# Designs tried in a protein design run: peptides against a protein of PDB entry 5FRP. Part 47

Target 1, 225 residues: chain A of PDB entry 5FRP
Amino acid sequence: VEWTESIPQIIATREDISKELNQALAKTFIDSDPRVRRTSVMIFNKVPVTEIWKNITNKAIYTSLLHLAREKHKEVRELCINTMAKFYSNSLNEIERTYQNKEIWEIIDTIPSTLYNLYYINDLNINEQVDSVIFEYLLPFEPDNDKRVHRLLTVLSHFDKKAFTSFFAFNARQIKISFAISKYIDFSKFLNNQESMSSSQGPIVMNKYNQTLQWLASGLSDSTK

## One batch from the design tools (peptide; made by RFdiffusion4, then SolubleMPNN)

Design b2_p13_6_s4 (from b2_p13_6, 4 letters changed)
Fold by OpenDDE base, seed 2:
Formats: sequence, structure tokens, C-alpha cells
Structure b2_p13_6_s4 (fold): chain B 225 residues (1-225), chain A 13 residues (1-13)
Amino acid sequence: as target 1 above (225 residues)
Amino acid sequence: SFSEILSMGPREF
């Protein structure tokens, strides 16, 4: 743990890290102690993306990072999912594709597929997290149409078949959620009007309101789990 | 399940 905690400072102070250090760092991602794995993932959060790409040259580190997205330890997994999504986005924004870094990019380009494939675990907490990182890091709001399309095409360009299926399912769900939210708002407005609530439609709308809430809630993870 | 959520059509509200 202590050794791994020192790595961000080493990367920040040195122009390059040795092959041996890269190899040692790679081992920390597969360490039996979750604290070591957590600390290893945190390197990607503490060190600027440009410095990571410059100094972390062992492709096994990146591969191991991606594998942690399915690890058993909840905290490490959640951290890894957020970290890899953010790292992907930052890499797209800040790192040029070169001949020298092509092998690393081949791994990084699989991050979108890796994330979308997590939906097949069928865990509500994981699903919620994946939804979050998609909107925050993979496909963030972009008002420029050309940039938005370019990002979308980049994300999709390396999808496997399962990721595509998940992508379409995700989009279909978003449409349904949007519709449900719209109805929730309409019903809420109706019920907040005293005249409307006292009408013959009042009880009917109340029922629909409750059904809408239940439907919306069913898609949310239990925050207690 | 994700599949259940995806299959849950907006019930005719």
C-alpha cells in the first residue's frame, strides 16, 4: 500500500519511470489486498492523463485496470468504473494517437465496450453507475453537433456486438424514462390544482401518478445496498 | 433486471 501510494509523486517528479517500476506497478493491480488495488486505481485519478500516458508504458497495467471493472470488491469496482470512464474521456480530449502509443490506444478504445458490457451483469447498482458514467464521460452533453457526432462515432467504432445491443437497449430505456418523467410532471401539476384534484378525474390521476412513481422507482438502485 | 427494466414498457399511463 505505502509503496503504491508513493507512485503518483514519483510519476510527477520524474520524466520517465523505469521498466521495473512499470512491472511492479502492474502487479499491484492484481494484488490480493483490495487496498492495494484501490490505491493502484487511484493513480489514474491523481496523476494527469498526459503524465499517465507518458510514464505508464506497460500495457498490462491498462488491461488490468479494465479487468477491475468486474472485480468482487464493490468499492474497488465502483472506483475502477468511474476511473476508466474518466480516463477514456480525458484521453480522447488530450492524447494524440501516435505510432508509439498505438498499443495502449488499442486497449483504451475498448473501454466503452467494457462499460456497456457491464449491463449484462444485471445489477441495479452497476447499471446506475454505468448510466452515470455514460452521461458524464462517454457521451457528455455537447452543444456542438459536429463534436457530438464525432464523439458518438468514436465511442461506437470499437463496440463489440454485445455493447451495441446494450447501447440500443439503453437508448430505448432513456426514451421510456423521458416519457414517464413527462407524465409524472403532468400528473403532479394536475394534482397540485385543487379544482382538478376535486374533480371526478382526481382519483384516476392519483392512481396513474402512483403507478408512474413506482415505475420510475423500479429502475433505481436501492441506495441501501 | 436490466432486461426487465428494458422490457418494462411505459405502462399505458
Scores: peptide ipSAE 0.007, ipTM 0.469, DockQ to the pose 0.119
Fold by OpenDDE base, seed 4:
Structure b2_p13_6_s4 (fold): chain B 225 residues (1-225), chain A 13 residues (1-13)
Amino acid sequence: as target 1 above (225 residues)
Amino acid sequence: SFSEILSMGPREF
């Protein structure tokens, strides 16, 4: 743990990390201690993306990072999912594609697929997190249409078949959620009007309101679990 | 219309 915690400082201060250090770092991602794995993931959060790309040249580190997205340890998994999504976005924004970094990019370009494939685990907590990182990092709001389209195409360009299927399902779900929220708002407005609530439609709208809420809630994880 | 919204059942979600 302590050794791994020192790595961000080393990366920040040194221009070149030795091959041996890279190899040692690669081992920390598969350490039996979740704390070590966590600390390893945190390197990607503590060090600027440009410095990561410069100093971490062992492809096994990146592959191992992606593997931790399916980690059993909840905290490590959650951290990893956020980290890899952010790292992907930052890499797209700040790292130029060169011949020298091609092999690393081949791994990084699989991050979107890796994330979208997490939906197949069918875990509500994971789903919520993946939803979050998609909107925050993979497909963030971009006011420039060309940039937005380019990002979308970049994300999709490396999708496997499962990721595409997941992507379409995700979008379909988002449309449904949007519609449900719209209905929720409309029903809420109706029910907040005393005259409307006292009308013959009052009970009907109340039932629809409750059904809408139940549907919306069914898609949410229990944050207490 | 609001009536159309009311007619939409949970199955449409």
Scores: peptide ipSAE 0.009, ipTM 0.377, DockQ to the pose 0.069
Fold by OpenDDE base, seed 5:
Structure b2_p13_6_s4 (fold): chain B 225 residues (1-225), chain A 13 residues (1-13)
Amino acid sequence: as target 1 above (225 residues)
Amino acid sequence: SFSEILSMGPREF
């Protein structure tokens, strides 16, 4: 743990880290102690993305990071999922694609697929987290249409078949949820009006409101099944 | 499962 905690400072102060250090760091990602694995993942959060790309050249580190997304230890897994998503986004924004970093990019470009494939675990907590990181890091809100499309195409460019299936299912769910939320708002507005509530439509809208709430509640729970 | 999500047709409101 202590050794791994020192790595961010080493990376920040040294232009070149040794091959041996990279190899040692790679081993920390598969350490039996979850605290060591956690600390290893935190390197990607503590060190600027540009410095990570410059100093961490061992492919095994990046592949191991991606594997931790399916780890049994909840805290490490959750940290890893957030970390890899953020790292992916930062890399797209700040790292130029070169011949020298091509092999690392080949790994990093699989992060979206790795994340979307987590939906097949059928875990509510994982699904919620993946939903969150998609909107925060993978496909953030972008008002510029060209940038938004470019980001989307980049994210999809390395999808496997399973990731595409998950992507389409996710989008279909989002559309349904959006529609239900819209209806919920409309019904809520109607029910907040005393004249509307006293009308013949009042009981009908109340019933639809309750059905919508039940669907949203169940859909949030069932959308995870 | 995603298959179940896909099979969840628009529940008729």
Scores: peptide ipSAE 0.006, ipTM 0.447, DockQ to the pose 0.078; fails the geometry check
Fold by OpenDDE base, seed 1:
Structure b2_p13_6_s4 (fold): chain B 225 residues (1-225), chain A 13 residues (1-13)
Amino acid sequence: as target 1 above (225 residues)
Amino acid sequence: SFSEILSMGPREF
């Protein structure tokens, strides 16, 4: 743990991280102690993306980071999912594609697929987290159409078949949610009108309102779990 | 489940 905690400072201060240090760091991602694994993931959050790419050259570290997205330890997994999504976004924005970093980019380019494949675990907490990181880091709101399309194409260009399926399912869900929210608003407005509520349609709209609310709630994780 | 959400066809609201 203490050794791994010192790595961000070492990376920030040293221009040349030895092969041995990279090998040692790679081992920390597969350590039996979840605290060590957590600290290893935190390196990617504490060190600027440019310094990570410069100093962490062992591809096994990046591969191991991606594997931790399916980690059994909840805290490590959640941290990893956020970290890898952020790291992907920062890399796209700040790191040029060169011949020298090609092998690392081949791994980093699989982050979107890795994240979208987490939907198949069918865990509500994981689903919500993946939803969040998609909107925050993978496909953030971009008002420039060309930039938005370019980002989308970049994300999609490395999808496996399962990731594509998840992507389409996600988008279909978003459309359904949007429709349900619109109906929720309409029903709420109707029910807030005393004349409308007292009409023959009142009970019908109340039933639809409750169904809509139940449907919306079923898609949300229980914040208490 | 994500599969259930996906299988929840547009219930005709």
Scores: peptide ipSAE 0.007, ipTM 0.466, DockQ to the pose 0.093

Design b2_p13_7_s1 (from b2_p13_7, 6 letters changed)
Fold by OpenDDE base, seed 1:
Structure b2_p13_7_s1 (fold): chain B 225 residues (1-225), chain A 13 residues (1-13)
Amino acid sequence: as target 1 above (225 residues)
Amino acid sequence: SNNIIDVIEELEK
C-alpha cells in the first residue's frame, strides 16, 4: 500500500522537475545576456533531437528559439538560424507526428517560413546563411523523387504568402545564377583562347565577362568579396 | 550559465 502510494508522488515529482526545468529554460532564451541566449540555443545542437522532443515540452521554448532568428546579436542570430534549420531537418527524419506532440510540431512546421521570411530583412549575410541552410537542411539533395517531393510539400504546406514569394524569388535567383555561371565559363574559355581574344568579338566578350563577374559578386556578402 | 549546464546535463540523460 505504501509502495503504491509512493508511485504517484514520484511521478508527480518528476513531472514537477520537468516543468521547472522547462520554465527555467524558457527564461534563458529571453535573458539579457547574449551569452546565455547563445548557450540556450546550443542545447538544440548538443542534445539529440529525440531527447529534446522528449524533455522540452514547453512550446514557448520553441517559439522563443524561432524568435532568435531575428536577434540583434549577430552571433546568436547566426547560431539560431543554423540550429533551427538543422533541428527542423532532424525532427522530420526522426520524430513521429503524434497527438501528444502536435502543438510542438505546429511550431516546428513554421521554421521554413521563418527562415524564408528572413530574406525580407535584405541583409546579404543573412541571405547567404539562409541560402546555405536551405540547401543543407530544408531542401537537401535527394535523388529519390518521392522523398524529394514529400519533403518539398512538407516545407511548402506551412508557408505563408510572404514565404511563398521568397521561395519563388529564391528559385528565380538560382536560375539566374546558374545561367550567369554558365556564361562566365563560356566567356572565360573564349578569353583564354588567343585567337578568339584577338577577334572582333574579343572586346565585347571581355565586357560581358566583367559584367557577369560583377553581377555574381553583387550577390555575395562583403565578407566573401 | 551554471543553470544552463545543468539543463543540458539533464537533457542528455
Scores: peptide ipSAE 0.051, ipTM 0.736, DockQ to the pose 0.014
Fold by OpenDDE base, seed 5:
Structure b2_p13_7_s1 (fold): chain B 225 residues (1-225), chain A 13 residues (1-13)
Amino acid sequence: as target 1 above (225 residues)
Amino acid sequence: SNNIIDVIEELEK
């Protein structure tokens, strides 16, 4: 009986602690020290997604996380981009949409748009990272057609006009890259054959090879060259 | 940093 009477008090205490923790955590995401911000982002990587949704109830934390995608500190930004993409994917897979968490989902559902909007910064490093997280987390390989379509529709469902534009541009670029790589391989094979190189087509193919390389290189960041 | 670690630990409980 005495134990039962203590339960409400314990629950109340936990709620208070939770609120305080959320408030404290919210502050860390906007801390002036990038190390603090980095560590805060890492929470989303270290704590299971289900526990995050359960314990982090302050929507400002999620909003702040998304804002870090455009922060000045490169390392934190890059970490944030990867983290939010992964978190989005995990949330889609593991978190049910309820009335209670709808406000958080409204924020999380903007992650794809947030990421695609980064293309407008016109930074090759950022573009490559966004490309990477799209393939890894947002639109991963899925052999099941229904699941694949559902994921795609989910990702696109909250796109604005700019995000759609980026999406289409991304896909078009991927097609071009694929084509270029294919040509690169073909040209390389041709050039590695001495008989082919000695033919009248040799110089022509060499030129095309160089053009292909130049085009491919122009789309890569310095770190990926 | 230490404070954040504490927060993480609390969230993992």
Scores: peptide ipSAE 0.025, ipTM 0.672, DockQ to the pose 0.014
Fold by OpenDDE base, seed 3:
Structure b2_p13_7_s1 (fold): chain B 225 residues (1-225), chain A 13 residues (1-13)
Amino acid sequence: as target 1 above (225 residues)
Amino acid sequence: SNNIIDVIEELEK
């Protein structure tokens, strides 16, 4: 009986400790030292998604994580973008939506919009990274039609107007890239044949080849940045 | 005042 009577006090103590840990962690995400912020983001990569959802209950931590996508420090920003995309995907796959975690899901569901809105910064490095995480984590390859459609609808269901605009622009660009690559291959095959190059079509194909390369290259970031 | 290491250790339990 005495043991049973002690249980409520133990539970209360544990809750207090958990709250303190969450408060301490929340402060690290807004620390002035980029190294501290980086370490904080890495928690989401090192700890299983199920344990994160269980132990990180302060919504401010998740909000702060999303905010770091626009971080001035390049390394922290890049890490954050990859981390939040992966975390979103893992959460969709492993975390059930319940009444208790509703408030956190409301934040996590904004990750797709947060990422697509980064296109408005008009930075080629950021654009490439966003492209990458979309293909890897947000809208990964899925051969099952039902699963693919369900994922797509989930991603789109919380889009703001700007995210929708970016989404359509992204898709249009990807289609163009696909066609450009196809043409590049065709032109390359043509130009590798000496007889073809010596024909009347040779100069025309060469010009189109160069235009295609220039267009493709314009979408890539400078490696020196 | 928990440091980041303590937080990680608690999350990994």
Scores: peptide ipSAE 0.039, ipTM 0.707, DockQ to the pose 0.014
Fold by OpenDDE base, seed 2:
Structure b2_p13_7_s1 (fold): chain B 225 residues (1-225), chain A 13 residues (1-13)
Amino acid sequence: as target 1 above (225 residues)
Amino acid sequence: SNNIIDVIEELEK
């Protein structure tokens, strides 16, 4: 009986502690020190997704995480972009949608749009990173057609107009890249054949090869930046 | 930094 009577107090205490913890954590995401912000983002990488959803209940934390995608500090931004994409994927795979977590899901469901909107910054490094996380986390290879379609629909279901535009542009670009790579391979094979190079088409193919290579290279960011 | 570490440790428990 005494134990039962203490339960409400314990629950209240835990709730208070949890609230305080969440409030403290929320402040770290907006800390002036980028090291603090980085460490805060790393929580989402170090803690299992199920535990994050259980213990981090302050919406401001999730909102702040998403805002860091446009952080001026490069390292923090890059970490954040990878983190949110991975977190989104893990959440889709491991977290059920309930009435209790609905408000958090409303935020998490905006991650795809948040990522696709980064294309409008027109930064090659950011674009490459977004491309990478899309393939790795948002729309990964899935041999099961039903699962693949379901994931795609889930990702697209919360897109804003800008995100849709970026999505179509991305796909169009991928098609072009694929075509260019195919041509690059064909040209490379041709150029590696001595008989072909000695033909009248040799110089023409060489020129096309160089153009293709330049085009492909132009889409890549400078790794030194 | 210690505060964040403590938070992480608490979440891992």
Scores: peptide ipSAE 0.032, ipTM 0.706, DockQ to the pose 0.014

Design b2_p13_7_s2 (from b2_p13_7, 7 letters changed)
Fold by OpenDDE base, seed 5:
Structure b2_p13_7_s2 (fold): chain B 225 residues (1-225), chain A 13 residues (1-13)
Amino acid sequence: as target 1 above (225 residues)
Amino acid sequence: SNNIIDDIEKLEK
């Protein structure tokens, strides 16, 4: 753990890292101790993306990072999911695609697919986290249409069939959620009006309000609805 | 398709 904790400083102070160090670092990602794995993931959070790309050249490290998205240890998994999503976004923004880093990009470009595939685990917590990182890092708000489209195409460029299916399901769900929220607001306004509640529609709207709430509570993380 | 959502869509105010 302590050794791994020193890595960010080393990367920050040196222009290159030895092959041996890279190999050693790669091993930490598959260490039996979740604390070691956690610390390894944190390297990607503590070191600037440009320095990571410059100094970490062992592709196995990146592959191992992505593998931790399915980690049994909840804390490590959650950290990994956030980390890889953020790292992906930062890489797209700051790292130029070159011949030299092609192999690494081939791995990094699979991050979106890796994340979307997590929906198939059918875990509510994972689903919610994936939803979050999609909006925060993968497909953030972008007012520029060209940039937005470019980002979208980049994200989708390495999707397999399963990832696409998940993506479509996700989008469909988001539309439904948006609709439900709108209805929730409308129903709430209606229910707050005594005159409206006293009408024949009062009980009907109350019922729909409750159904909407129930759906929102249960369906926010369900990619299949 | 979610049946609840369908029901919501059919609600007339």
Scores: peptide ipSAE 0.017, ipTM 0.597, DockQ to the pose 0.075
Fold by OpenDDE base, seed 2:
Structure b2_p13_7_s2 (fold): chain B 225 residues (1-225), chain A 13 residues (1-13)
Amino acid sequence: as target 1 above (225 residues)
Amino acid sequence: SNNIIDDIEKLEK
């Protein structure tokens, strides 16, 4: 753990990380101690993306990072999911595609597919996290239409069939959520009007309001799990 | 556990 904790500083200060160091770092991602794995993942959060690409040249490290998205330890998994999504976004924004880094990009380009495939685990907490990182890192708000489309195409360009299916399901769900929220607002307005509540429709709308709330709530994970 | 696909189907019923 202590050794791994020193790595971010080493990467930040040294221009050339030895092959040996890369190999040693690769081993930390598969260490039996979750604390070691966590610390290893944190390297990608603590070190600037440009420095990571420059100094971490062992492709096994990147592959191992992606594999941790499905690991059993919850904290490490959650950290990994956030880390890889952020790293992907930062890489797209800051790293040019060159012949020298082609092999690494081949791995990094699979991050969106890796994330969307997590929906098949059928875990509500994981689903929520994936939703979050999609909005925050993969497909963030972009006011420029051309940039937004380009990002979307980039994200989708390396999808496998399962990822595409998840993508469409995700979008369909978002539409439904939007609709439900709209209805929630309408019902809320209705219920806040005394005249409306006194009408024959009052009880009916109240029921629909409650159903809408329940539906919306059902999509939220239990924070205690 | 919640399947995103199953959730969509439930909303349509």
Scores: peptide ipSAE 0.016, ipTM 0.601, DockQ to the pose 0.190; fails the geometry check
Fold by OpenDDE base, seed 1:
Structure b2_p13_7_s2 (fold): chain B 225 residues (1-225), chain A 13 residues (1-13)
Amino acid sequence: as target 1 above (225 residues)
Amino acid sequence: SNNIIDDIEKLEK
């Protein structure tokens, strides 16, 4: 009888501990010390996604994680962007959608939109990072057509208007880049041929080659900044 | 930037 009476207290205590832990963790994401914020983000990288979903039940933590994508501290921001994208991908792959985790999924499903909205900051470094995580985590290469379409639809289904705009702009840019690279290759081949280079078209192609390179380079972030 | 791509496309004609 005494054992049975202790079970509710134990359960309540564990819930309380879990709740307290979640509350404490939530506070670390808004800590004034960037090192603390960084450490908090790292939890999502170090702990398996299944354990995160199981133990972190406070939605405020996830919201705070997403907010750090716009953090002024560069290191924390960069870490957050990578972590967020990876966590999204892992969640899609490993976490089942249930009634119990619905509220968390509502937040996680906004990660793609959150990332695409970073393009509006108009920072080349951020843009490059977002490009990278899109290809690596959000819309990775998938040979299975059905899976690819499903992933795409999942990503797009939670876009706001701004995210859609960014998405289309991104894709348009990629097409342009692909075209430019193709031309770069063609021009390079032409210029490597002595007969072609000595032709009347030689100087024209050389100019186009240089313009193409300049255009391609302009889209790259300065590694020194 | 759009002008360069357009110029490149014109050269293929």
Scores: peptide ipSAE 0.018, ipTM 0.618, DockQ to the pose 0.099; fails the geometry check
Fold by OpenDDE base, seed 3:
Structure b2_p13_7_s2 (fold): chain B 225 residues (1-225), chain A 13 residues (1-13)
Amino acid sequence: as target 1 above (225 residues)
Amino acid sequence: SNNIIDDIEKLEK
């Protein structure tokens, strides 16, 4: 842990991290101690993206980071998912694609697929986190249409078949959620109107309102877990 | 999920 904690400083002070150091760092991502793994992931949060790309040249480190998205330790996994999504976004914004960094980009470009593939785990907590990082980092709000389309195409350009399937499922789900929310609002307005509530449709709408709430709630993870 | 959507659509008719 202590050694790994020193890595951000080393990266900041040294222009060329030795091959041996990179190899040693790679091993920390698969360490049996979750604290070590966590600390390793935090390197990507503490060190500027430009410095990471410059100094971490061992592709195994990036691959190992991506593997932690399926980590058994919840805290490490959650940290990793957020970290890799953010790192992807920062990389797209700040790192130019060159011949020298091509091999690393080949790995980083798989982050969207890696994230979308997490939906196949069928864990509500993971699903919510993936949803969150998609909106926050992968496909953030962009008012410029050209930039938005470009980002979308970039994200999709390296999708595997499973990721595409998940992507379409995600979008379909979002449409359904949007529709459900819209109906929830409509039902709420109806029920708040005394005349409407007293009508023959009152009980019917109340039932649909409850069903809508149940459906919406069923897609949410238990915050206590 | 499909059932609720179908039910809502029926209510709108």
Scores: peptide ipSAE 0.018, ipTM 0.618, DockQ to the pose 0.077; fails the geometry check

